Peptides against a protein of PDB entry 6MBK. Designs and how they scored, part 6

Target 1, 240 residues: chain A of PDB entry 6MBK
Amino acid sequence: GFEMVNFKEEGFGLRATRDIKAEELFLWVPRKLLMTVESAKNSVLGPLYSQDRILQAMGNIALAFHLLCERASPNSFWQPYIQTLPSEYDTPLYFEEDEVRYLQSTQAIHDVFSQYKNTARQYAYFYKVIQTHPHANKLPLKDSFTYEDYRWAVSSVMTRQNQIPTEDGSRVTLALIPLWDMCNHTNGLITTGYNLEDDRCECVALQDFRAGEQIYIFYGTRSNAEFVIHSGFFFDNNSH

## One batch from the design tools (peptide)

Design b1_p9_2 (made by RFdiffusion4)
Fold by OpenDDE base, seed 2:
Structure b1_p9_2 (fold): chain B 240 residues (1-240), chain A 9 residues (1-9)
Amino acid sequence: as target 1 above (240 residues)
Amino acid sequence: SHFLPREML
């Protein structure tokens, strides 16, 4: 077993409530608990999704809007998950003037500016869509869609989106994986996969964890540049 | 906190 804990510097994470052995299947998340492009299509966003080419082409944006709609819905199934998400991020979309000034001497500055400009452009587009499109009328964010909302949702998806198989395994789709995505990062091997037979995300323990220890997973190989641009942090033990 | 997409196998 495990429990959600707020760690002082790392934010929310998972703590073992018993000894967990290496390679033990300690965590699984059924498809029905995931926020996916499919669940977005089946939500209040569905009618708009069916008519907006950008939502259809960009699953990450579809997830961002799904996240915003569910956040604005007090009876959303995903409220417990949404409440665990950071209110702000250290990603480039949140960089202050001094942070941007520091990056001016780096190659990352162009990517930071591009990301900011693209996000602002997307917001402007969707603001107009939400105000004018007939299928936007039932969206809970109709009268309360700010750039700050969009920036938060895009950053949440950017930092947490995963590729999973479709139900039939024929294609890949995008998902946010509640509970599992609470695991903080450490160096190691990828220990998470998708079990199509049981239709669930499955995570095995990277190492032995004792009762009371934080459970870490390996997020995958990332360069320092990718950490800054996509994650907003440097990992001291990053081998890249 | 969660900063990177997590890779799966």
Scores: peptide ipSAE 0.177, ipTM 0.803, DockQ to the pose 0.394
Fold by OpenDDE base, seed 1:
Structure b1_p9_2 (fold): chain B 240 residues (1-240), chain A 9 residues (1-9)
Amino acid sequence: as target 1 above (240 residues)
Amino acid sequence: SHFLPREML
């Protein structure tokens, strides 16, 4: 029903290979295909996770390290997904001095500075952990862990993380959702949910899409300031 | 753009 395509300015996205009707379930992703905090715990990162309070407390950081470990693993199941991710982002962690100066006139500047400072501190902390912690010896990134690596992983997670239920539905956890997260954004309503019975993410079409059209989803309600902080762009038709 | 945090119901 769809295929991954490079749309130049928008980068990779999904294109319909047939007509898709509004509200049609066109895309689903089983839990086993997701990169989750649980899959991080069950990976080579698991021993370190069990001993590091920050990884345990901050699921987004756990996902970032999971992403880095899998990227550094040639035989990772998620290599096809990871290779579709941008190599760089337009998010605040990548802002140049002129972009930061422009933001000084906005309320977002405090959050930009905080994000940068926090990310740098996290990197410094985890660099030391990776160099000194016994359970870090098994990590494929042990001898290659740069700020650029960390910035990329954090940005990847920041722009793509979602809350999903645990298997029993009693709690929420964080996940990266391969294939689904390739959908580009348009204005509308949230059309994705989690089906606990089938243990999968499910996406229904926001509108009719004809064969050959790009499939868009609505990422959620965001102000332009939040768009900048989280994605590095303004949405002109944003109602907020 | 792939850069927005995504939400689901």
Scores: peptide ipSAE 0.088, ipTM 0.789, DockQ to the pose 0.365
Fold by OpenDDE base, seed 3:
Structure b1_p9_2 (fold): chain B 240 residues (1-240), chain A 9 residues (1-9)
Amino acid sequence: as target 1 above (240 residues)
Amino acid sequence: SHFLPREML
């Protein structure tokens, strides 16, 4: 019922291939297709994860390393998804000096500096871990772990991470949701949930979409500051 | 396409 298309000014998105009615379940993604903290634990990263307190405490960092390991693995199941990700982002971690100077007059500058400082510290920590930890020797990034790699992975996760239930529904975990995360944003209501019975992410249509129209979802309520920090853009029609 | 963490119900 949809296809991936590169839209002008919006980048990649989903286009309807048939008429879709409001509230119609048009898209679902089973857990087995998601990149999760659990799939990270079950990957080549698993032995290191089991020994590193930061990976265990910070699911977003676990996802970032999972993404890097899978990107470096030619036979990764997620290669088709990874190839759809931007190679670079407009997020604060990629800001040039002039962009940072522009923000100096705003409250957002403190969050930008904090993000830079934290990311740099994390990189320095994990660089040492990768160089010295016995379980890091199996990682495909062992001899190729740059700040640029880490910045990319962190930015990818920051812009795409979602909370989903654990398999037993007792807790929440973090996931990247392939295919679904290609939908661009519009104002509206949340139309995505997780079906535990079928163990899948489910998205219903926000409105009627005709064949050939772009399919939009509502990402949730965000301030313009949150858009800049987490998404790298301002949404002009944002009333928040 | 890829800007915000997307909230779910």
Scores: peptide ipSAE 0.171, ipTM 0.806, DockQ to the pose 0.371; fails the geometry check
Fold by OpenDDE base, seed 5:
Structure b1_p9_2 (fold): chain B 240 residues (1-240), chain A 9 residues (1-9)
Amino acid sequence: as target 1 above (240 residues)
Amino acid sequence: SHFLPREML
């Protein structure tokens, strides 16, 4: 009922191939297709994950490394998804001097500096880990782990991570949700949930969409400052 | 394809 399309200015999005009615379940993504902390643990990263306390404690970093390992793996199941991700982001980790100067007049500057400092510290830590840890020897990124790689992965995760339930529903974990995360943002209500019975992410249509129209979802309530910090965009009609 | 809230779902 939809197809991936490269829209001008918006980048990749989903376009309806048929009429979709409001509240229709038009998109679902089974757990097995998600990039999760669990899939990271079950990947080539698993041995290192089992020995590194930061990877264990910070699911977003685990996802970032999972993304880097899969990107470096030609036969990765997630290659089609990874190839749809931006090569660069308009997020604060990519800001030039003029953009940082603009933020100096805002409260966001402190968050930007914090994010930059934390990311740099994490990179320095993991650079050493990758160079010295025995379980890092077989990682496809061992000889190619730059700050640019890490910045990209962290930014990809930051802009796309979601909480989902664990398989037993007892806890939450972090996931990247391929296909679904291609939907661009509009104002509205959250229309995505997780169906534990069928073990899948489910998205219902926010409104009627006609064949040929772009399918939008609501990314949740955020301030414009939060959107800048996390996604690099402003939304004037933001309800927050 | 931008920020997706971690709190979603």
Scores: peptide ipSAE 0.035, ipTM 0.730, DockQ to the pose 0.327

Design b1_p9_2_s1 (made by RFdiffusion4, then SolubleMPNN; from b1_p9_2, 6 letters changed)
Fold by OpenDDE base, seed 4:
Structure b1_p9_2_s1 (fold): chain B 240 residues (1-240), chain A 9 residues (1-9)
Amino acid sequence: as target 1 above (240 residues)
Amino acid sequence: MEGIPRALL
């Protein structure tokens, strides 16, 4: 149905290997393949998670640390997924001085500054936690936890986190959705949901895709500021 | 591509 391809301008994406019709269920990802707050709790991070209030309160940070731990684990189940992630991002945390100066004339500047301050504070906090907490001793990042590592993980989660239901459907949790999140963005409608009966993320085609065409999805309605802040890119066809 | 968090319905 599809294959992962490195597109010249867009990086990794999905390409159709056959004709896919609009509204066809072409892609599904079972819960067991997702990186979730629950999988973080069940990982090497679990003992620390159980005792750190920030990890417990902030699922996005839990995912960031989960991502870092799995990246540092050569036998991680998610290595194939992690290797598809960018090594660097064009998100605000990677902006150079001139890019920040440009944003000073925009409404995004305050959110950018907030991201910088929050990320720096979080790093400082967790650096201390990793150095001092007993349950951090077995973390693969124990002796190698840099701001660059944290910036990468936070940016990865920022650009890819999704809300999904818990198994019982009673609550929402955060997840990274491998393979599916490789789809690049186009304007349209949300075509991805979660099927609780089959416990999987399900994506239907936004439009007809011919064999050999890149498969796009609509990430959701975003303002220009949200594109800059959360995705790091400008989308010319963004109508907001 | 690095992108916006993907919305699910």
Scores: peptide ipSAE 0.079, ipTM 0.745, DockQ to the pose 0.388
Fold by OpenDDE base, seed 2:
Structure b1_p9_2_s1 (fold): chain B 240 residues (1-240), chain A 9 residues (1-9)
Amino acid sequence: as target 1 above (240 residues)
Amino acid sequence: MEGIPRALL
């Protein structure tokens, strides 16, 4: 077993409540608990999704709007998950002027500026869509859709999105994976896959964890530049 | 913690 804990400096993570052995299947998340492009289509966002080419083409934006709609819905099934998400991020979209100035000495600055411009353009586009499109009238975002809302949702998806198979396994789709994505990062090997037979994400332990230890997973190989651009942090022990 | 995009196999 494991429990969600607020760790100092690292924020929320998972702590083992018993000894867990390396390669033990300690965590699984059924498809029905995931926030996916499909769950977005099946939500109040569905009618707008069916009419907007950008939502259809960009699953990450579809997830961002799904996240915002569910956040604004008091009875959302995902409220417990959404409440565990950071209120702000260290991603480039949240950089202060001094942080941007610091990055001017690095090659990352161009990607930061691109991310700012792209996000601003997307917000401007969707603000107009929400105000004018008939299928936006039932969205909880109709009367309150700020850049801060959009920045938060985009950053949440940017830092937490995963590719999973469709239900029939014929294609890939995007998902946020509640509970599992609470695991903080360490160097190692990918230990999470999707079991199509049981229709669930499955995570095996990267190493032995004793009762009371934080459970870490490996998010995948990234450069420090990619960590900054996509996640907003440097990993001190990053070997890449 | 804010993390890199999570990865599945």
Scores: peptide ipSAE 0.038, ipTM 0.726, DockQ to the pose 0.347
Fold by OpenDDE base, seed 3:
Structure b1_p9_2_s1 (fold): chain B 240 residues (1-240), chain A 9 residues (1-9)
Amino acid sequence: as target 1 above (240 residues)
Amino acid sequence: MEGIPRALL
């Protein structure tokens, strides 16, 4: 029903290969294909995760490290997905000095500085963990963990993380959703949900799409800036 | 691929 296409103005997106009707279930992604906190725990990162309180408390950081470990693994199941991700982002962590100077006259500057400070502190902490912790020795990033790697992974998760239920539906966890997250945005209503019975993410069409048209979804009313600044770091317990 | 967060779910 659809194919991945590189659109001139919007980059990669999904194009309909047939007519799709409004409210038609055209796309679903089973849990086993998602990058989740659970898949991170079941990966090479699992032993370290089990002994690091920050990885356990901050699912977004767990996903960032999962993404880095899988990127560094040539035989990773998620290589086809990871290769579609941007190499750089329009997030504050990538702002040039002049862009930061422009924001100095705005209230947003405090959020930008907070993000810089938090990301730098996290990097410094995990650099030490990776250098000293016994369970870090088998990580593919052991000898090549740079700030640039970390900011890329954090920004990837920040711009693509989703809340999904746990397998038993008792809690909410974080996931990256391959293929689905390639849909570009349009105004409308949220048309994606999670089907616990079939254990999959499900997306229904926002409108009629003709064969050859790009398939759009609605990401919600939040701007990229608002989400990046306010929702980029899910701190479970901002105790500090 | 917009840098828009996908936090729909």
Scores: peptide ipSAE 0.038, ipTM 0.739, DockQ to the pose 0.185
Fold by OpenDDE base, seed 5:
Structure b1_p9_2_s1 (fold): chain B 240 residues (1-240), chain A 9 residues (1-9)
Amino acid sequence: as target 1 above (240 residues)
Amino acid sequence: MEGIPRALL
């Protein structure tokens, strides 16, 4: 067992409530609990999705809008998950001038500027879509769609999106994985996969965890540049 | 913590 805990330095994470052994399947999340491109299509966003080529082509943007729509919906199934998400991020989209200046001496600066430019362009496009498209009228964000909203949603998706198989296993799609993505990062091996037979994400323990210890997972190999651009932090024990 | 894009295998 585990519980959600707010750790002082790391924010929300998972804590073991019993001893968990290495390689033990301690956490699984059925597809029905995931925020996916498919759940976006089946939501209030569905009609707009069906008519907007960018939403169709860019699953990450579809997830961002799905997240915004669900956040604006008091009765959303995902409200408990959304409430665990940061309100702001340390990613480049939130960088102050001094932070950008520091990166000017690095190769990451081009990617930072590109990310900002792309996000701004996307916002401008979708602002117009939301104002003018007939199927945007039912979106709970129609009268309250700011750049800050979009930046938050894009950053949430950027830091948390995962590739999972479609139900038939023929393709890959994008998903946010509630509960599981509460695990903070440590160095190690990827211990999460998707079980198509049971139609769920499955996470096995990276190591032994005793009752009361925080449960960590390995998010995958990333360069320091990728940590900055995609995660907003450096990891000293990075394997890259 | 604000996380890295999570990798699944």
Scores: peptide ipSAE 0.083, ipTM 0.761, DockQ to the pose 0.373

Design b1_p9_2_s2 (made by RFdiffusion4, then SolubleMPNN; from b1_p9_2, 6 letters changed)
Fold by OpenDDE base, seed 1:
Structure b1_p9_2_s2 (fold): chain B 240 residues (1-240), chain A 9 residues (1-9)
Amino acid sequence: as target 1 above (240 residues)
Amino acid sequence: MEAIPRSLL
């Protein structure tokens, strides 16, 4: 149905290998293939997660650390996915001085500075945790945890995190959705949902795609405020 | 099926 292709201007995307009709279920991703807060808890990060309140409270940070741990793990199941991720992002955390200066005339500057400050504080906190916490000793990032690593992971999560239901459907959790998140954006309607019965993400075609065409999805409308929220304010109300 | 928007930025 589709293949991963590196498009010259858009980077990695999905290309149809056959004609796909509008509304056709062309792509699904089972929960077991997702990087989730739950998979983070079940990983090498699990022991630390169970004892760190910030990881427990902030699912996006849990995902960021999960991503870093898996990236640092040569045998990680998600290596093929991780290798498709950008090395840098157009997020505020990557803004050059000139871009920040440009934003000084806008209302966005406060949010950018807040994001910088929060990310720096988080890094400093977790650097100490990784250096001192007993359950951090076995993390593959123990001796390789730089701000650049953290910035990358946070930005990866910020740009790719999605809300999905828990397995029982009782709550919402955060997930990175491999393969699916390679679809580039076009205007339209949201065509992805979660099928709890089959426990998978399902994407239907936004339009007809011919064989050889790039498959686009609509990411949805985002406010500038939502971009900021995605950067660190998802508190998981996990009742401990 | 609840809609899953893709994160942007």
Scores: peptide ipSAE 0.349, ipTM 0.889, DockQ to the pose 0.179
Fold by OpenDDE base, seed 4:
Order: sequence, then C-alpha cells, then structure tokens
Structure b1_p9_2_s2 (fold): chain B 240 residues (1-240), chain A 9 residues (1-9)
Amino acid sequence: as target 1 above (240 residues)
Amino acid sequence: MEAIPRSLL
C-alpha cells in the first residue's frame, strides 16, 4: 500500500501506492524489526551494557550507542533503516551561535544549555569507557568515536524514540520504529499505537490518501522545551 | 492500543 520515496526538502517519506482511507490500518511493524533497548542488550553492546550503569539507567543513550554500533556494522540488519536517517539535524545540538542567541530570549535556553552540557559530559564519559572498559574492545566504536558521531546518534534518538510496552506489557521501553518513522509530519491526531496481542506497532491513516500522495502522520505538538524534555536527557539525575 | 507519539525535529 506504500513505498519509500526521497522527497525534495523533506528527505525520505512514504508514498501511497493505492488509495488509503482514513482510519485504515495501512502500516504495522512487528517488535522484532524495532531497534529497542532490548535489541541493544542482545547486540554487540550487550556485554558493556550489562556493566555500565549509565547505559542501564538511560535507555535513550543505550539506543544511541546501539544505533552507532549498528551503523558501524556493514552487515547490520538495520542498515537499510540507518541509511534513511538524516546525516544532520535541525536540533539544539546543531544550532549555530546566532540560533542560540535567539533562544536566549526564550524559556528554552536553559534546557538547551543543559542539553549541550549533558551531551558533552556523556561523550567524555563514554569516550573513556570505550577506551578503557574490557567489554568495549569488540565495539566498532573503539577507534572511531567522535563527538560528531555521538551528537548524531543522540539527535537521531531524540527525534525518533518512542515509548512502547515490553513484550509482557508490564513495563515501557524505548524503541526506534523503522519504516514508520519515515512518515513526515502534518497537523492532526496521533494515529499510531502498539498492539500487544500481535506484538506490533500499528498505524492507521490520519486521512484519506490517494495513490501517489505522500503519507503523513502527526508527531504531536512540541515546543522547544517539550522537545528537550521529551528526549529524556534530563530524566535521570546522573551527575556525571 | 497505547498511543506512540513520534518526537518532532
């Protein structure tokens, strides 16, 4: 019912290959295809994860490292997904001096500064971990872990992470949802949920889409402050 | 079904 297309200015998106009606279930993604904290634990990152308190405490950072490890792995199952991700982001971590100056007049400035500081500290911490921890020796990041890499991964997760239930539905975990997250944003209502019975993410159409039209979803309303908070950067008081 | 919001850029 849809195909991946590289749209001008919007990057990758989904295009309808047939008419899709409003509220029609047109897209689903089984858990096994998601990049999750659990898949991170089951990856080459697993041994380090099991011994690093920050990776364990901060699922968003675990996803960021999972993303970096998979990006550096030519045979990764997620390579097709990773290649659809932007190389740069219009997020606070990429703001130029003038953009930061503009934000000084807003309530978001303190959150932005905190995000910069936290990201820099996390990078410094994990640089040391990657260089010194025994379980980091097998990571593809050992000799190629830059701040730019970390900034990219953190920003990727920040913009694309979703809360989903665990397999048993008892808790929530974090996930990147391949294919689905290529849908670009439009105004509307949230039309994506998780179906525990079938163990899959499900998306119903926000509106009627005709064959050949781009399929949009609503990401929700986000202020700059909400964006920073929603990223999960500030949830864990890890004073590092 | 639990709603899954995608973060905005």
Scores: peptide ipSAE 0.077, ipTM 0.763, DockQ to the pose 0.180
Fold by OpenDDE base, seed 5:
Structure b1_p9_2_s2 (fold): chain B 240 residues (1-240), chain A 9 residues (1-9)
Amino acid sequence: as target 1 above (240 residues)
Amino acid sequence: MEAIPRSLL
């Protein structure tokens, strides 16, 4: 019902290969295909995760390291997904001096500086962990863990992380949702949920899409400030 | 390519 296409201005997105009706379940992603905190724990990162309190406490950082480990693994199941991710982002962690100066007149500058400071501190901490911890020796990033790598992974997770239920539905966990997150954004309503019975993410069409049209979804309610901090841009038609 | 948060949070 859809295909991945590189759109000139929007980059990669999904295009309908047939007519899709509003509210039609056109896309689902089983749990086994997601990058989750649980899949991180079950990966080569698992031994380190089990002994590092920050990885355990901060699921977003666990996902960032999971993403880095899988990117560095040629045989990773998620290689096709990882190759679709941007190499750089327009998020504050990538801002040039002039972009930061522009924000100095806004309240967002404090959040930007906080994000910079926190990310730098996290990198410094984990650099030491990777250099010294016994369970880091088998990580494919052992000899190639740069700030640029960490910045990329953190930004990837920041822009793509989702809350989903655990398998038993008792708690929430964090996930990257391959294929689904290739849909570009439009204004509308949330049309994605998690089906616990079938153990999958499910996306229904926001509107009718004709064959050959790009399939858009609504990512959720965000302020322009949140878009700047988490996505690096303003959405002119943001009704939130 | 503008990065938009895809978080369901």
Scores: peptide ipSAE 0.082, ipTM 0.765, DockQ to the pose 0.220
Fold by OpenDDE base, seed 2:
Structure b1_p9_2_s2 (fold): chain B 240 residues (1-240), chain A 9 residues (1-9)
Amino acid sequence: as target 1 above (240 residues)
Amino acid sequence: MEAIPRSLL
């Protein structure tokens, strides 16, 4: 019912290949296709995850490293998804000196500097971990872990991470949702949820879409403050 | 079914 298309002004998005009616379930993504904290734990990253307290405490960082490991793996199941991700982002981590100077007149400058400093500190920490930790030796990024790589992965996760239920529905975890996250934004209502019975993300159409039209979703309402804060707020309460 | 908001771009 849809295809991935590179739109000139909006980048990659989804286009309807048939008429889709409002509230029609047009897209679903089974758990096995998601990049999750659990899939990170079950990957080559698993042994390091099990011994690093920051990876365990911060699911977003676990996803960032999972993304980097899979990107560095030519035979990764997620290569088709990873290749659709932007190479750069309009996030504070990519602001040029002139953009930062422009923001100096705003309160946002403190958040930008904080995000930059935190990301730099995380990189420095994990650079040392990757160089010294025995379980890092099997990581495909061991000899190629740069700040640019880390900045990209953190920004990818920051702009695309979602909360989904665990398989048993008892807790929430973090996930990247391939294919679904290619939908560009429009104003409306949240039309995506998780179906635990079928163990999949489900998206219903926000409105009628005709064949050949771009399919949009509503990302939700978030403040600029929440955008900056969410990069650090997901402490995985998985102390168990 | 719990709503899934996408992260902002």
Scores: peptide ipSAE 0.148, ipTM 0.803, DockQ to the pose 0.180

